# Designs tried in a protein design run: peptides against a protein of PDB entry 5EIB. Part 68

Target 1, 366 residues: chain A of PDB entry 5EIB
Amino acid sequence: VDLEPGTMDSVRSGPFGQIFRPDNFVFGQSGAGNNWAKGHYTEGAELVDSVLDVVRKESESCDCLQGFQLTHSLGGGTGSGMGTLLISKIREEYPDRIMNTFSVMPSPKVSDTVVEPYNATLSVHQLVENTDETYCIDNEALYDICFRTLKLTTPTYGDLNHLVSATMSGVTTCLRFPGQLNADLRKLAVNMVPFPRLHFFMPGFAPLTSRGSQQYRALTVPELTQQMFDSKNMMAACDPRHGRYLTVAAIFRGRMSMKEVDEQMLNVQNKNSSYFVEWIPNNVKTAVCDIPPRGLKMSATFIGNSTAIQELFKRISEQFTAMFRRKAFLHWYTGEGMDEMEFTEAESNMNDLVSEYQQYQDATAD
Target 2, 366 residues: chain A of PDB entry 5EIB as posed
Amino acid sequence: VDLEPGTMDSVRSGPFGQIFRPDNFVFGQSGAGNNWAKGHYTEGAELVDSVLDVVRKESESCDCLQGFQLTHSLGGGTGSGMGTLLISKIREEYPDRIMNTFSVMPSPKVSDTVVEPYNATLSVHQLVENTDETYSIDNEALYDICFRTLKLTTPTYGDLNHLVSATMSGVTTCLRFPGQLNADLRKLAVNMVPFPRLHFFMPGFAPLTSRGSQQYRALTVPELTQQMFDSKNMMAACDPRHGRYLTVAAIFRGRMSMKEVDEQMLNVQNKNSSYFVEWIPNNVKTAVCDIPPRGLKMSATFIGNSTAIQELFKRISEQFTAMFRRKAFLHWYTGEGMDEMEFTEAESNMNDLVSEYQQYQDATAD

## One batch from the design tools (peptide; aimed at target 1 D339)

Design b2_p23_5_s2 (made by RFdiffusion4, then SolubleMPNN; from b2_p23_5, 16 letters changed)
Fold by OpenDDE base, seed 4:
Structure b2_p23_5_s2 (fold): chain B 366 residues (1-366), chain A 23 residues (1-23)
Amino acid sequence: as target 1 above (366 residues)
Amino acid sequence: GKIIPVDEERRAALIAARKEANA
């Protein structure tokens, strides 16, 4: 789904365009112009019924519908505005199904779109209420990985999207291969989300690899385990050492010893025990899949529910506040029928979420 | 794929309805 035809034409003409049904391509002509309000209340509102018709048709064809997965950006107008509208409408129609998202967080390092903080804040407000689980894929973190770790002087969207695809492949491993931990979306939510509003995940991946470097670096299980807990491997721009893990899932891929994995996972937990909450028992879960990712002998994917994710939301909130106090560009949103109160409500809810994370970070077992 | 054309009248109606709801 897109409000612009060009992106969909690129997907359709691409190497994998034939895996999608032609009738499942729904698109507009005008785009959202990087405006959340156009995506949510005007341009997107005109398209949403046609998208819901496709969603219904595909849902009816499922033998067992678990839920929905949305991939979208929070900086643009379509992914943020129309994406959150679609989430709301699907939630209304399918209240008993899991809503899962891969939400790409904006960064000034990646985009010069000045209104991204508005689009992100308005989106986070919707995601807090209408999703069950959200993977936070932060363009800030992706850029920093490309620049600092991969030594790319001028990271491209292609470089960032390679990291996104590796992460998405990693976190969905258990859904795609039978007999694994978190084999369904509901089980993932039960294991990872101890409190309904605290459903934002910090993903991480090891080894980090660029499209051009087939570095067949044979990593060991100890090296993978250490790297997957390293802040430099996190796809969200927050340091886990500044917070506490509520829950963790680790997914290893490739031929390795389960015993060695369990030993290394125990060692990393013990070494980092101060960064876990002590009042959630059995809050670290591990899975091993014998099938490695393409081009690697082995990998490890991390899913963390950490109170450190508040650093990401604080960054967006600070950027939002700096613009909103000046009423910068508000006329672009109010012209689409928004009220300034919707901005204040979204800011308030995101700040409440930050406060909730801080409360659980400071909580101790009595 | 289904192309949905822009309907300016419907857009105007959506904006008007939101402005009325916010009044």
Scores: peptide ipSAE 0.432, ipTM 0.916, DockQ to the pose 0.827
OpenDDE base, seeds 1, 2, 3, 5: peptide ipSAE 0.406, 0.368, 0.411, 0.403; ipTM 0.906, 0.899, 0.909, 0.905

Design b2_p23_5_s3 (made by RFdiffusion4, then SolubleMPNN; from b2_p23_5, 16 letters changed)
Fold by OpenDDE base, seed 1:
Formats: sequence, C-alpha cells, structure tokens
Structure b2_p23_5_s3 (fold): chain B 366 residues (1-366), chain A 23 residues (1-23)
Amino acid sequence: as target 1 above (366 residues)
Amino acid sequence: PLIIPRDEERRKARIEALKAANA
C-alpha cells in the first residue's frame, strides 16, 4: 500500500515482486507529501476503503487469522498518517485480533524531512492506543550500527533496510516455524507486554560484523549472546543500562546446544541483573530454531521491552516541542482538516507514556 | 525534503467531500 505509484512499481520490479498478488497492490496518485494529515484525513482517507477490501479478502482466506502485521515509517506521511488510519480501521473491524507493527522511527541523521517529529508524534499517539505489539526500528540506531559496527563510511538505505530485514526475519522466526516459544502473536503479547500501553519493543540482531572482520569472527553461542545484549547492538536508539527490562525474548537460530544457550542466557541475565525488574518473575524467554537464516550458520534475535525506550520517545518529544512552540509548518496540517488540539493530545499521550515507563523503572518490589 | 506543495483546489474539494460524508 502506498499513496504514490512509484513505490509499487519498485516492489513489482524487485526480486520478490512476484510473491504478491497484483490485486493486492493498492496505491494513490498524489502521495502524502510528508504530511501525516494528508495520510490520515485526506489522501489516505480516500484510499483506506480499497485497502480494507483487500484486507477482508485476504483475512477470509485464512484458516486461522492470528492478526495483522504492518510495516511502516513514522517520519513520512503515508506510513505514518495512512498507516495509523489503517490500523484504527482494522482494529474497529477485528477487535479480537492482534495488531503488530514494525515502526521505523525517524532520525535527522538519515532524513532531512523537517516535519518528521510531527509525523512521528501523531503516529505514536495512534500506536499507543491501537497496537498490541510495536517493534521500534530506529533509523538513528540503524545508522549508528552501520557506521560504527559494520564500518560503513556512508550508510545507504540499502544498508539500513538489510538490518531491518534481518531483524524482521528474526522476530518472526517463532511464527514461521512450528514448535517454538511465542508460536503465535497472542502468546508473544502475553509474554512480552505486562502492561497494555507498554508494548514498544527494542529489537536487536546478532551477528553484526563488518565485512573486513567477517573472516576472523567465529560464530559461537557466547558471542551471539554477548552481542545481542550489547547496548550498541540495539536497533532502537536507547541504552538498556539507563532503564530496566520488563520482559525479554531471545530467538536463536541454527544448530546449537540448547544447554549452551540456556547457560549463556543465564550468565548474561546474572551479569546484567541490575537492568531487569525483580518483580516480574521469569521475564526472559528463550527459543531455539534449528533452521539458520540464509547465509549464516547461526544467529540470535533480541526482543526487549525496556523502560529505556523512553529515551527514543523523549528525543521525538523534544524535537516536536521545539517545532510546535513556533507553530512551524502547522498550517500544512490544519489545512488538511486536522485540528491543532490533536497535536497537543498526541504530545500529552507520548509524555504520559514516558512517565509510565519511568514509573515502572522506579518501581521496587515492596 | 519538506512537505510537497499541494493543489489547493483539490484539497478544498476533498475536505468538503469528507465533511459531507461524516455529516
């Protein structure tokens, strides 16, 4: 789905374009122009019914519909505005199904789009209310991984999207291969989301290795486990050491000893015990899938629900507030039929979310 | 990139159509 036709042509011409049904390509002509209000109230509102018709058709063809997975960006107008409109409409029609998102957070290091803080804040407001699970994929963190860890001098969208794809493949492993922990979206939500509003995940993937060092790196369970819990390996731009994990899931892939995995997972928890809440018992879950990812002997994927994720929301909030106080570009949103009050409501709800994370970070077992 | 300039006539027509559909 897109409000621009050119993106759909790129998908069709891609190496996997043939896996999608032609009738499932729904697109507009005018785009959102990086305006959330165009995506949500005007251009997106004109297209949403056509998307819902496809969603219904595909849902009816499912023997057992678990829920929905949306991949979108929060900095643009289509992924943010129309994406959140679509989430709302799907939630209204399928209130008993899981809503899962892969939400790409904007970064000034990756995009020069000045209004990204507005689009992101307005989107987060919708995601807090209408999603059950949101993987926070932060372009800030992806850029830093590419530059610092992968030693890419000039990270490209291709390099960032490679990390995104590896992460998405990792976190969906349990859904795609039977007999795993979190084998369905609902079980994942039950294990990962102790509080309904606190459903924003910090993903990570291991191994991440620069091209120049790949030949010298052994792939071992201890090294995967260590890298997976390293703050520099998080795909959300926050430091887990500045917060506490509410819940964690680790998904190992490849032929390895379950005993060794359990030992290393216990060791890393013990080493980092100060960074876990003590009042949620058994808050670390581990899965092992014997099928490695393509091109690797083994991998580990991390899913963290951490109070440190508030650093990401604080960054967006600070950028939002700096623009909104000046009413910078506000007329572009209000001119699409949006009320100025919705900006204040979205800012408030995101600040409330930050406060909720802080409250649970500071909570002690009485 | 910034916000792409809009067609003001098209915008006004869409807004009025949406208001009419929600009334």
Scores: peptide ipSAE 0.019, ipTM 0.488, DockQ to the pose 0.113
OpenDDE base, seeds 2, 3, 4, 5: peptide ipSAE 0.012, 0.020, 0.000, 0.000; ipTM 0.437, 0.564, 0.332, 0.299; seeds 3, 5 fail the geometry check

Design b2_p23_5_s4 (made by RFdiffusion4, then SolubleMPNN; from b2_p23_5, 14 letters changed)
Fold by OpenDDE base, seed 5:
Structure b2_p23_5_s4 (fold): chain B 366 residues (1-366), chain A 23 residues (1-23)
Amino acid sequence: as target 1 above (366 residues)
Amino acid sequence: PRIIPRDEARRAALIAERKAANA
């Protein structure tokens, strides 16, 4: 789905364009212009019914509908505005299904779009209320990985999207291969989300290796485990050492010893015990899938529910506040029928979320 | 593909509805 035809044309003409049903392409002629309000209230509102018709059709064709997965950007107008509109409408129609998102967080390092803090804050407000699970894929973290770890001098959107695809493939492994831990979206939610509002995950992937270093790197379970828990491998620009893990899932792929995986996972937990909450028992889950990802002998994917994710929301909030105090570009949103109170409510809810993470970070087993 | 043309009248109506709801 897009408000502009160009993206859809690129997907259709791409190497995998034929995987999607032609009738499942829904797009408009006028984009959101990086305006959440256009995505949510006007341009996106014209498309939403047509998209819901497709969603219903595909849902009816499912033998066992678990829920929905949305991939969207929070910095743009379509992904943020129309994406959250779709989430709301789907939630209303399917209240008993899991709403899962891959939400790409904006960064000034990647985009010059000045209104991204508004779009992100307005989106987070919707995601807090209407999603069950949200993978936070932070463009800042992706850029830093590309530059520092992958040794790309000028990271492109293609490079960032490659990391996104690897992460998405990793976190969905248990859904795609039978007999795994978190084999369905609901089980994932039960294991990963101890408190309903605290459903924002920091994903990570290993191995991350520069092209020049690939030939010198041995892929071992200890190395994968160590890299997976390294802050430099997190797809959210948060340092886990500044918070505490509420829950963790680790998904290993490839032919490896389950015993060795369990030993390494125990070792990393013990070494990092101060970064886990002590009052959630058995809060680390491990899965091993014998099928490696394409082009790798083995990999590990990390899913962390950490209170350190508040760093991401604080970053967005600071940027939002700096713009909103000046009422910068506010007329672009109010002109689409928004009220300034919607901005204040969204800011407040995101700040409340930050406070909730901090509360649970400071909580003890008393 | 489902191509949805922009309707300026519908857009104006949606904006008016939102403004009325926020008043």
Scores: peptide ipSAE 0.470, ipTM 0.934, DockQ to the pose 0.846
OpenDDE base, seeds 1, 2, 3, 4: peptide ipSAE 0.456, 0.468, 0.454, 0.465; ipTM 0.932, 0.936, 0.930, 0.933; seeds 2, 4 fail the geometry check

Design b2_p23_6 (made by RFdiffusion4)
Pose (drawn by RFdiffusion4):
Structure b2_p23_6 (pose): chain A 366 residues (1-366), chain P 23 residues (1-23)
Amino acid sequence: as target 2 above (366 residues)
Amino acid sequence: ARAEFLARQEANLQRALAFRAAQ
């Protein structure tokens, strides 16, 4: 789905572009120009019923639908504006299905548009209310990993998407292969989301590799465990050691000692017990899958529900406030008939989300 | 709460579409 028609061509000319159902391409003529109001209201509303028809069709041909997963950026107009409209319409029509999103957060290091904080805040507001799980993929973190760790002086979207694709493969492994833990979206959600609004996850993986060089050695289980908890291996630009984990899901892929995995996971939990909330006993679940990802014999994927993710929302909120106080470009949004109070409603909801993460960060069992 | 939020958002959408049709 895109409002921009040129997106259809690039996907089709891609390696697996012909495998998609031709009828499932739903596109507009213009597209939103980084205007969330255009995406949602204006233009996305024009296009959205066509998308829902296709969604309804894919759903009726499902033996037992688990739910939906949406990939989109929060900084633009279509993936953000229309994407959250689609989520709201799907929530109305399929209220008992899990909604899961892979949402990429904007960063000034990657994109040169100052309205992106507007678009992201209006979107975060929708996701807080309407999604069950959201993987926070931070362009800030992706750029820093490429620039500082992978030593790519000029990271491209291809460099960033290599990190995203490795992460998405890792976090959906329990859904795609036989296993006991978090095997479906609802079970994953019940294990990861203690409070409905706090459903933004911090993904990480090890080893971090630059695409096309080179290899190995394969990591030891200790090396995998330590790296997958490292702040430098997170896809969200937050220091996990600045907050506390409410829940964690760890996924080890490849051939390895299940005993050694158990010992290392127990080791990181009790050496660093102060970083795991004490009022959620046994809040770290571990899954092993025998099939490694491509190019690797061993890998680990980390999914964290950490109070430290408030740093991500504080950063967006600060940029949003800096722009919104000067009312810059606000007429671009209200020109599409959007209420200015929606900006204030979204800002307040995001700041409320930050306060809630802090409340549980300071909470004690006593 | 979620149903109330969705209803408010739908009313906003309708108002925005009517505003644009008036232009």

Design b2_p23_6_s1 (made by RFdiffusion4, then SolubleMPNN; from b2_p23_6, 12 letters changed)
Fold by OpenDDE base, seed 4:
Structure b2_p23_6_s1 (fold): chain B 366 residues (1-366), chain A 23 residues (1-23)
Amino acid sequence: as target 1 above (366 residues)
Amino acid sequence: SRKEFLEKEREKLEKALAYRAAK
């Protein structure tokens, strides 16, 4: 789905374009112009019914519908505005199904779009209320990985998207292969989300490999485990050492010893025990899939529900507040029929989320 | 509640549609 036809043409003409049904390509003509309100109330609202028709058709063809997965950006107008509209509409129609998102967080390091903090804040407000699971894929983290770790002088969207794809492949491993931990979206939610609003995940991946690098260094299980828990491997620009893990899932892929994995996972937990809440027993789950990612002998994917994720939301909030205090660019949103109160509500809810994370970070066992 | 949130979102959508129709 896109409000711009050119993006859909690129997917259709791409190497995997033929795996999608032609009728499942739904697109607009005008785009959202990086405006959440256009995506949510105008251009997106005109297109959403056509998308819902496709969603219904595909849902009816499922033997057992678990839920929905949305991949979208929060900085643009389409992914943010129309994406959250779609989530709301699907949630109304399928209230008992899991809503999962891969939400790409904006960063000034990657995009010069000045209104991205508005789009992101308005989107986060929707995600807090209407999603069950949200993987926070932060363009700031992706850029920093490309620049600092992968030594790319000028990271491209292709470089960032390679990291996104590796991460998405990793976190969905248990859904795609039988007999794994968190084999369905609901089980994942039960294991990862101790409180309904605290469903924003910090993903991480090891080894980090550039798209052009065929130098697959054989990593050991200890090295994978260490890298997976390293802040430099997190796809969200947060330092886990500044917070506490509520829950963790680790997914190892490739041929390795389960015993060695369990030993290394125990060691990393013990070494980092101060960064876990003590009042959630057995809050680290491990899975091993014998099938490695394409081109790698082994990998490890991290899913963390950490209170450190508040750093991401604080960054967006600070950027939002700087513009909103001056009412900069608001006329572009209000001109689409949006009330200024919606900005205040979204900001308030995101700040409440930050406060809630901080509360649980500071909580001790009674 | 989620129900209340969704109801409010529906109202916002209706209001925005009405605004656009009046423009």
Scores: peptide ipSAE 0.589, ipTM 0.950, DockQ to the pose 0.819
OpenDDE base, seeds 1, 2, 3, 5: peptide ipSAE 0.586, 0.584, 0.540, 0.568; ipTM 0.950, 0.950, 0.940, 0.947

Design b2_p23_6_s2 (made by RFdiffusion4, then SolubleMPNN; from b2_p23_6, 15 letters changed)
Fold by OpenDDE base, seed 1:
Structure b2_p23_6_s2 (fold): chain B 366 residues (1-366), chain A 23 residues (1-23)
Amino acid sequence: as target 1 above (366 residues)
Amino acid sequence: MRKEILAKENEKVKKAQAYVAAK
């Protein structure tokens, strides 16, 4: 789905374009122009019914519909505005199904789009209320991984998207292969989301290795486990050491000893015990899938529900506030019929979310 | 609670569409 036709043509012409049904390509003509309000209230609102018709058709073809997965950017107008409208509409029609998102957070290091803080803040407001699970994929973190860890001098969108795809493949492993922990979206939500509003996940992937060092690196369970818990491997630009994990899931892939995985997972928890809440028992879950990812002997994927995720929201909030105080570009949004109060409501709700994370970070077992 | 949030959202969308259509 896109408000621009050119993106759909790129998907169709891509190496996997044939896996999608032609009738499932829904697109507009005018685009959102990086305006959330245009995506949410005008251009996107005109297209949303056509998308819902496709969603209904595909949902009816499912023997057992678990829920929905949306992949979208929060910096643009389409992914942010129309994406959150679509979430709202799907949630209304399917209130008992899981809403899962892969939400790409904007970064000034990756995009020069000045209104991204507005689009992101307005989107987060919607995601807090209407999603059950949100993987925060932060372009800031992806850029830093590409530059620092992968030793890419000039990270491209292709390099960033490679990390996104590896992460998405990792976190969905349990859904795609039977007999795993978190084998369904609802079970994942039960294990990962102790508080309904605190459903924003910090994903991570291992191994992350520069092309020049790949040939010299052994892939071992200890190395995967260590790298997976390293702050530099987080796909969200926050330091887990500045917060506390509410819940963690680790998904190992490849032929390995379950015993060795359990030992290494216990060791890393013990080493990092100060960074876990003590009042949520059994808050670390581990899965092992014998099927490795393509091109790797083994991998580990991390899913963290950490109070440190507030650093990401604080960054967006600070950028938002700096623009909103100047009333910069507000006329672009109000011109699409959006109320200026919706900016203040969205800012408030995101700040409340930050405060909730801080409250649970500071909470002690009585 | 969820139904009320969704209802408010639907009203905002309708209001915005009506505003643009009146321009």
Scores: peptide ipSAE 0.494, ipTM 0.927, DockQ to the pose 0.767
OpenDDE base, seeds 2, 3, 4, 5: peptide ipSAE 0.482, 0.467, 0.494, 0.479; ipTM 0.925, 0.919, 0.927, 0.923

Design b2_p23_6_s3 (made by RFdiffusion4, then SolubleMPNN; from b2_p23_6, 14 letters changed)
Fold by OpenDDE base, seed 5:
Structure b2_p23_6_s3 (fold): chain B 366 residues (1-366), chain A 23 residues (1-23)
Amino acid sequence: as target 1 above (366 residues)
Amino acid sequence: MRKEKLEKENKRVEKALAYRKAQ
C-alpha cells in the first residue's frame, strides 16, 4: 500500500515484486507529502476502504488468521498517517486478532524531513492504543550500527534496509518454522507483553560483522549471545543499561548445542541481572531453530521489552515539543482538518507511556 | 474504552474528510 504510484511501481518491478498478488497493490495518486494528516484524514482516508477490501479478502483466505503485521515508517506521511489509520480500521473490524507492527522510527541523522517529530508522535499515540506488539526499528540505531559496527563510511538506505530485513526475518522465525517457542503472534504477546501499553520491543540481530572482519570471526554461541545483549547491537537507539528488561526472547538459528545455548543464556542473565526486573519470573525465553538464515551458519535474534525504550520516546518528545511550541508547520496539519488538540493528546499519551516505563523500572518485588 | 476510542477516531476522520470536501 502506498499513496504514491511510483513507489508501488518500484516494488512491482523489483526482484521480489512477483511475490505479491497484483490485486493486492493498492495505491493513491497524490501522496502524503510527509504529512501525517494527509495520510490519516484525507488522502489516506479516501484510499483506506479499498485497502480494507483487500485485507478482508486475504483474511477470509486464511485457514487460521492469527492477526496482522504492518511494516511502516513513522517519519513519512503514508507509513505514519495511513498506516495508523489502517491499524485503527483493522482493529475495529478484527478486535480479537493480534496487531503487530514493524515501526521505523525517524532520525535527524538519516532524514532532513522537518515534520518527522509530528508524524512520529501522532503515530506513537495510535500505536499505544491499537497495537499489541511493536518492533521499534530506529533509523538512528541502524545508522550507528552501519557506521560503528559494520564500518560503512557512508551508510545508505540500502544498508539500513538490510538490517531491517535481517531483523524482520529473525523475529518472524518462530512464526515460519513449526515447533518453536512463540509459534504464534498471541503466544509472543503473552510471553513479551506483561502490561498491555508496554508492547514496544527493542530488536537486535547477530552476527553483525564488518566486511573486513568477516573472515576472522568465528560464529559461536557465546559470541552470538554476547553481541545480542550488547547495547551497540540494539536496533533501537536506547542503552539497555539505562533501564530494565521486563521480558526477553532470544531466537537462535542454525545447528548448535541446545545445552550450550542454555548455558550461555543463563550466563548472560546472571552477568546482567541488574538490568532485569526481579518480579517477573521466567522473563527470558529461548528458542532454537535448526535452519540457519541464508548465507550464515548460525544467527541469533533478540527481542527485548526494556524500560530503556523510553529514551527513544523522550528523543521524539523533545523534538516534537521544540517544534510544537513554535507552531512550526501546524497549518499543514490543521489544513487537512486536524485540531491542535490532537497534537497535545498525542504528546500527553507518549509522555504517559514514558512515565509508565519509568514506574516499572523503579518497581521492586514486594 | 477501546470501542469509544475507535468511535472518537472515526468521527475525527469523518470530520476531516468533510472539511476537505468543503474547501
Scores: peptide ipSAE 0.343, ipTM 0.881, DockQ to the pose 0.729
OpenDDE base, seeds 1, 2, 3, 4: peptide ipSAE 0.024, 0.336, 0.118, 0.317; ipTM 0.521, 0.878, 0.750, 0.869; seed 4 fails the geometry check

Design b2_p23_6_s4 (made by RFdiffusion4, then SolubleMPNN; from b2_p23_6, 11 letters changed)
Fold by OpenDDE base, seed 4:
Order: structure tokens, then C-alpha cells, then sequence
Structure b2_p23_6_s4 (fold): chain B 366 residues (1-366), chain A 23 residues (1-23)
């Protein structure tokens, strides 16, 4: 789905364009112009019914529909505005199904779009209420990984998207291969989300290696375990050491000893015990899939529900507040039929979320 | 509640569509 035809044409003409049904390409003509309001209330609202018709058709073809997965950006107008509209509409029609998202957070390091903090804040407000689990894929973190870890002088969208794809492949491993932990979206939510609003995950991936160093690197279970918990390997620009893990899932891929994995996972928990809440027993889950990702002998994917995610939301909130206090660019949104109150409500709800994370970070066992 | 939230969001969308149609 896109409000611009050019993106859909690129997908259709791409190497995997043939895996999608032609009738499942739904697109507009005018785009959202990086405006959440155009995505949510005008251009997107005109297109959403045609998307829902496709969603219904595909849902009816499923023997056992678990839920939905949306991949979208929060900085643009289409992914943010129309994406959250679509989530709302699907949630109304399928209230008992899991809503999962891969939500790409904006960064000034990646995009010059000034209104991205508005689009992100308005989107986060929707995600807090209408998703069951959200992977926070932060363009800030992706850029920093590309630049610092991968040694790319000028990271491209292709470089960032490579990290996104690796992460998405990793976190969906248990859904795609039988006999794994969190084999369905509901089980994942039960294990990862102790409180309904606190469903924003920090994904991480190992190994992250520059092309020049890849040939000299021996991949071991201890190294994968250490890197998976390293802040430099997180796809969200948060330091886990500044918060506490509520829940963790680790997905190892490749031929390895389950015993060695369990030993290393216990070791990393013990070494980092101060960064876990003590009042959630058995809050670290581990899975091992014998099938490695393409091009690697082994990998580890991290899913963290950490109170450190508040750093991401604080960054967006600070950027939002800096513009909103001056009412900068608001006329582009109000001109689409939005009320200024919606900005205040979204900001308030995101700040409440930050406060909730902080509360649980400071909570001790009674 | 989620239901009340969704109802409010629906009303906002309907209002915005009506606004656009009046322009």
C-alpha cells in the first residue's frame, strides 16, 4: 500500500515483485506530502476502504488468521498517517486478532523532513492504543550502526533497509519454523508484554560486521550472545544500561549447542542482573533454530522490552515540543481538518508512556 | 477503553472527510 504509485511500481518491477498478487497492490495518486493528516484523514481516508477490501479477502483465505503485521515509517505521511488509520480500521473489524508492527522511527540524521516529529508523535499515540506489539526500528540507530559499526562513510537507504530486513527476518524466525518459542503472535505478546501499553520492543541483531572484517571474524555462541546484548547492536537508539529489561527474547539461528546457548544466556543475565527487573521471574526466553539466515553460519536476534525505550520517545517529544510551542507548520495539518487538540493529546499520551516506563524502571520487589 | 478510543477516532475521520468535502 502507498499513496504514491512510484513506490508500488518499484516493488512490482523489483526482483521479488512477482511474489505479490497484482490485485493486492493498492495505491493512490497524490501522495501524503509528508503530512500525517493527509495520510490519516484525507488522501488515506479515501483509499482505506479499498485496502480493507483486500485485507478481508486475504483474511478469508486464511485457515487460521493469527493477526496482522504492518511495516511502516513514522516520519512520512503515508506510513504514519495512513498506516495508523489502517491499524485502527483493522482493529475495529478484527478486535481479537494480534496487531504487530515494524515501525521505523524518524531521525534528523537520515531525513531533512522538518515535520517528522509531528508525524511520529501522532503515530505513537495511535500505536500505544491500537497495537499489541511494536518493533521500534530507529533510523537514528540504523544510521549509527551503518556509520560506526559497518564503517559506511555515507549510509544509504539501501544500507538501512538491509539492517531492517535482517532484523525482521530474525524476529519472525519463530513464526516461520515449527517447534520454536513464541511460535505465534499471541504467545509472543504473552511472553513479551507484561503491561498492555508497554509493548514497544528494542530489536537487535548479531553479527553486525563491516565488509572488510567479515572474512576474519569467527562466529561463536559467546560472541553472538555478547553482541546481541550490546547497545551498539540495538536497532533502537537507546542504551539498555539506562533502563531495565521487563522481558527479553533471544533467537539463535544456525547449528549450535543448546547447552552452550543456555549457559551463555545465563551468564549474560547474571553479569547484567542490575539491568533486569527482579519482580518478573523467567523474563528471558531463548529459542534456537537450526536454520541459519542466508549468508551466515549463525546469528542471534534480540527482542527487548526495556524501560530504556523511553529515550527514543523523549527524543521525539523534545523535537515535537520545540516546534509545537511555536505552532510551526500546524496550518498544514489543520488545513486537512485536524484539530490542534489532537497534537496535545498525542504529546500527553506519549509523555504518559514515558512516565509509565520510568515507574516500572524504579519499581522494586515488595 | 479501546472501544471508546476507536469510536472517537472514527468520529475524527468522519469529521475530516466532511471538512474536505465542503472545501
Amino acid sequence: as target 1 above (366 residues)
Amino acid sequence: SRKAFLERERAKVEKALAYRAAQ
Scores: peptide ipSAE 0.544, ipTM 0.937, DockQ to the pose 0.780
OpenDDE base, seeds 1, 2, 3, 5: peptide ipSAE 0.538, 0.539, 0.527, 0.537; ipTM 0.937, 0.937, 0.934, 0.937; seeds 1, 5 fail the geometry check

Design b2_p23_7 (made by RFdiffusion4)
Pose (drawn by RFdiffusion4):
Structure b2_p23_7 (pose): chain A 366 residues (1-366), chain P 23 residues (1-23)
Amino acid sequence: as target 2 above (366 residues)
Amino acid sequence: SKVEEAEERKEEAAEEAAMAEEE
């Protein structure tokens, strides 16, 4: 789905471009120009029922639908504006299904548009209310990993998307292969989301590799465990050691000692017990899958529900406030008939989300 | 809905602009 028609061509000319159902391409003529109001209201509304028809069709041919997963950026107009409209319409029509999103957060280091904080805040407001699980993929973190760790002086979207694809493969492994833990979206959600609004996850993985060089050695289980908890391996630009984990899901892929995995997971939990909330006993679940990802014999994937994710929302909020106080480019949004109070409503909701993460960060079992 | 409200606001603004031209 895109408002921009040129997106259809690039996907089709891609390696697996012909494998998609031709009828499932739903596109517009213009597209939003980084205007969330265009995406949602204006233009997305024009296009949205066509998308829902296709969604309804895919759903009726499902033996037992678990739910939906949406990939989109929060900084633009279509993936952000229309994407959240689609989520709201799907929530109306399929209220008992899990909604899961892979949402990329904007960063000034990657994209040169100052309205991106507007678009992201209006989107975060929708996701807080309407999604069950959201993987926060931070372009800030992706750029820093490429620039500082992978030493790529000029990171491209291809460099960033290599990190995203490795992450998406890792976090959906329990859904795609036989296993006991978090095997479906609802079971994953019940284990990861203690409070409905606090459903933004911090993904990480190990080893971090630059695409095309080179290999190995394969990591030891200790090396995997330590790296997957490392702040430098997170896809969200937050220091996990600045907050506390409410829940964690760890996924080890490849051939390895299950016993050694158990010992190392127990080791990181009790050496660093102060970083795991004490009022949620046994809040770290571990899954092993025998099939490694491509190019690797061993890998680990980390999914965290950490109070430290408030740093991500504080950064967006600060940029949003800096722009919104000067009312810059606001008429671009209200020109599509959007209420200015929707900006204030979204800002307040995001700041409320930050306060809630802090409340549980300071909470004690006493 | 908010979509419908946004359309109504644009129609009202168009109507006010047409009345001003007539004046």

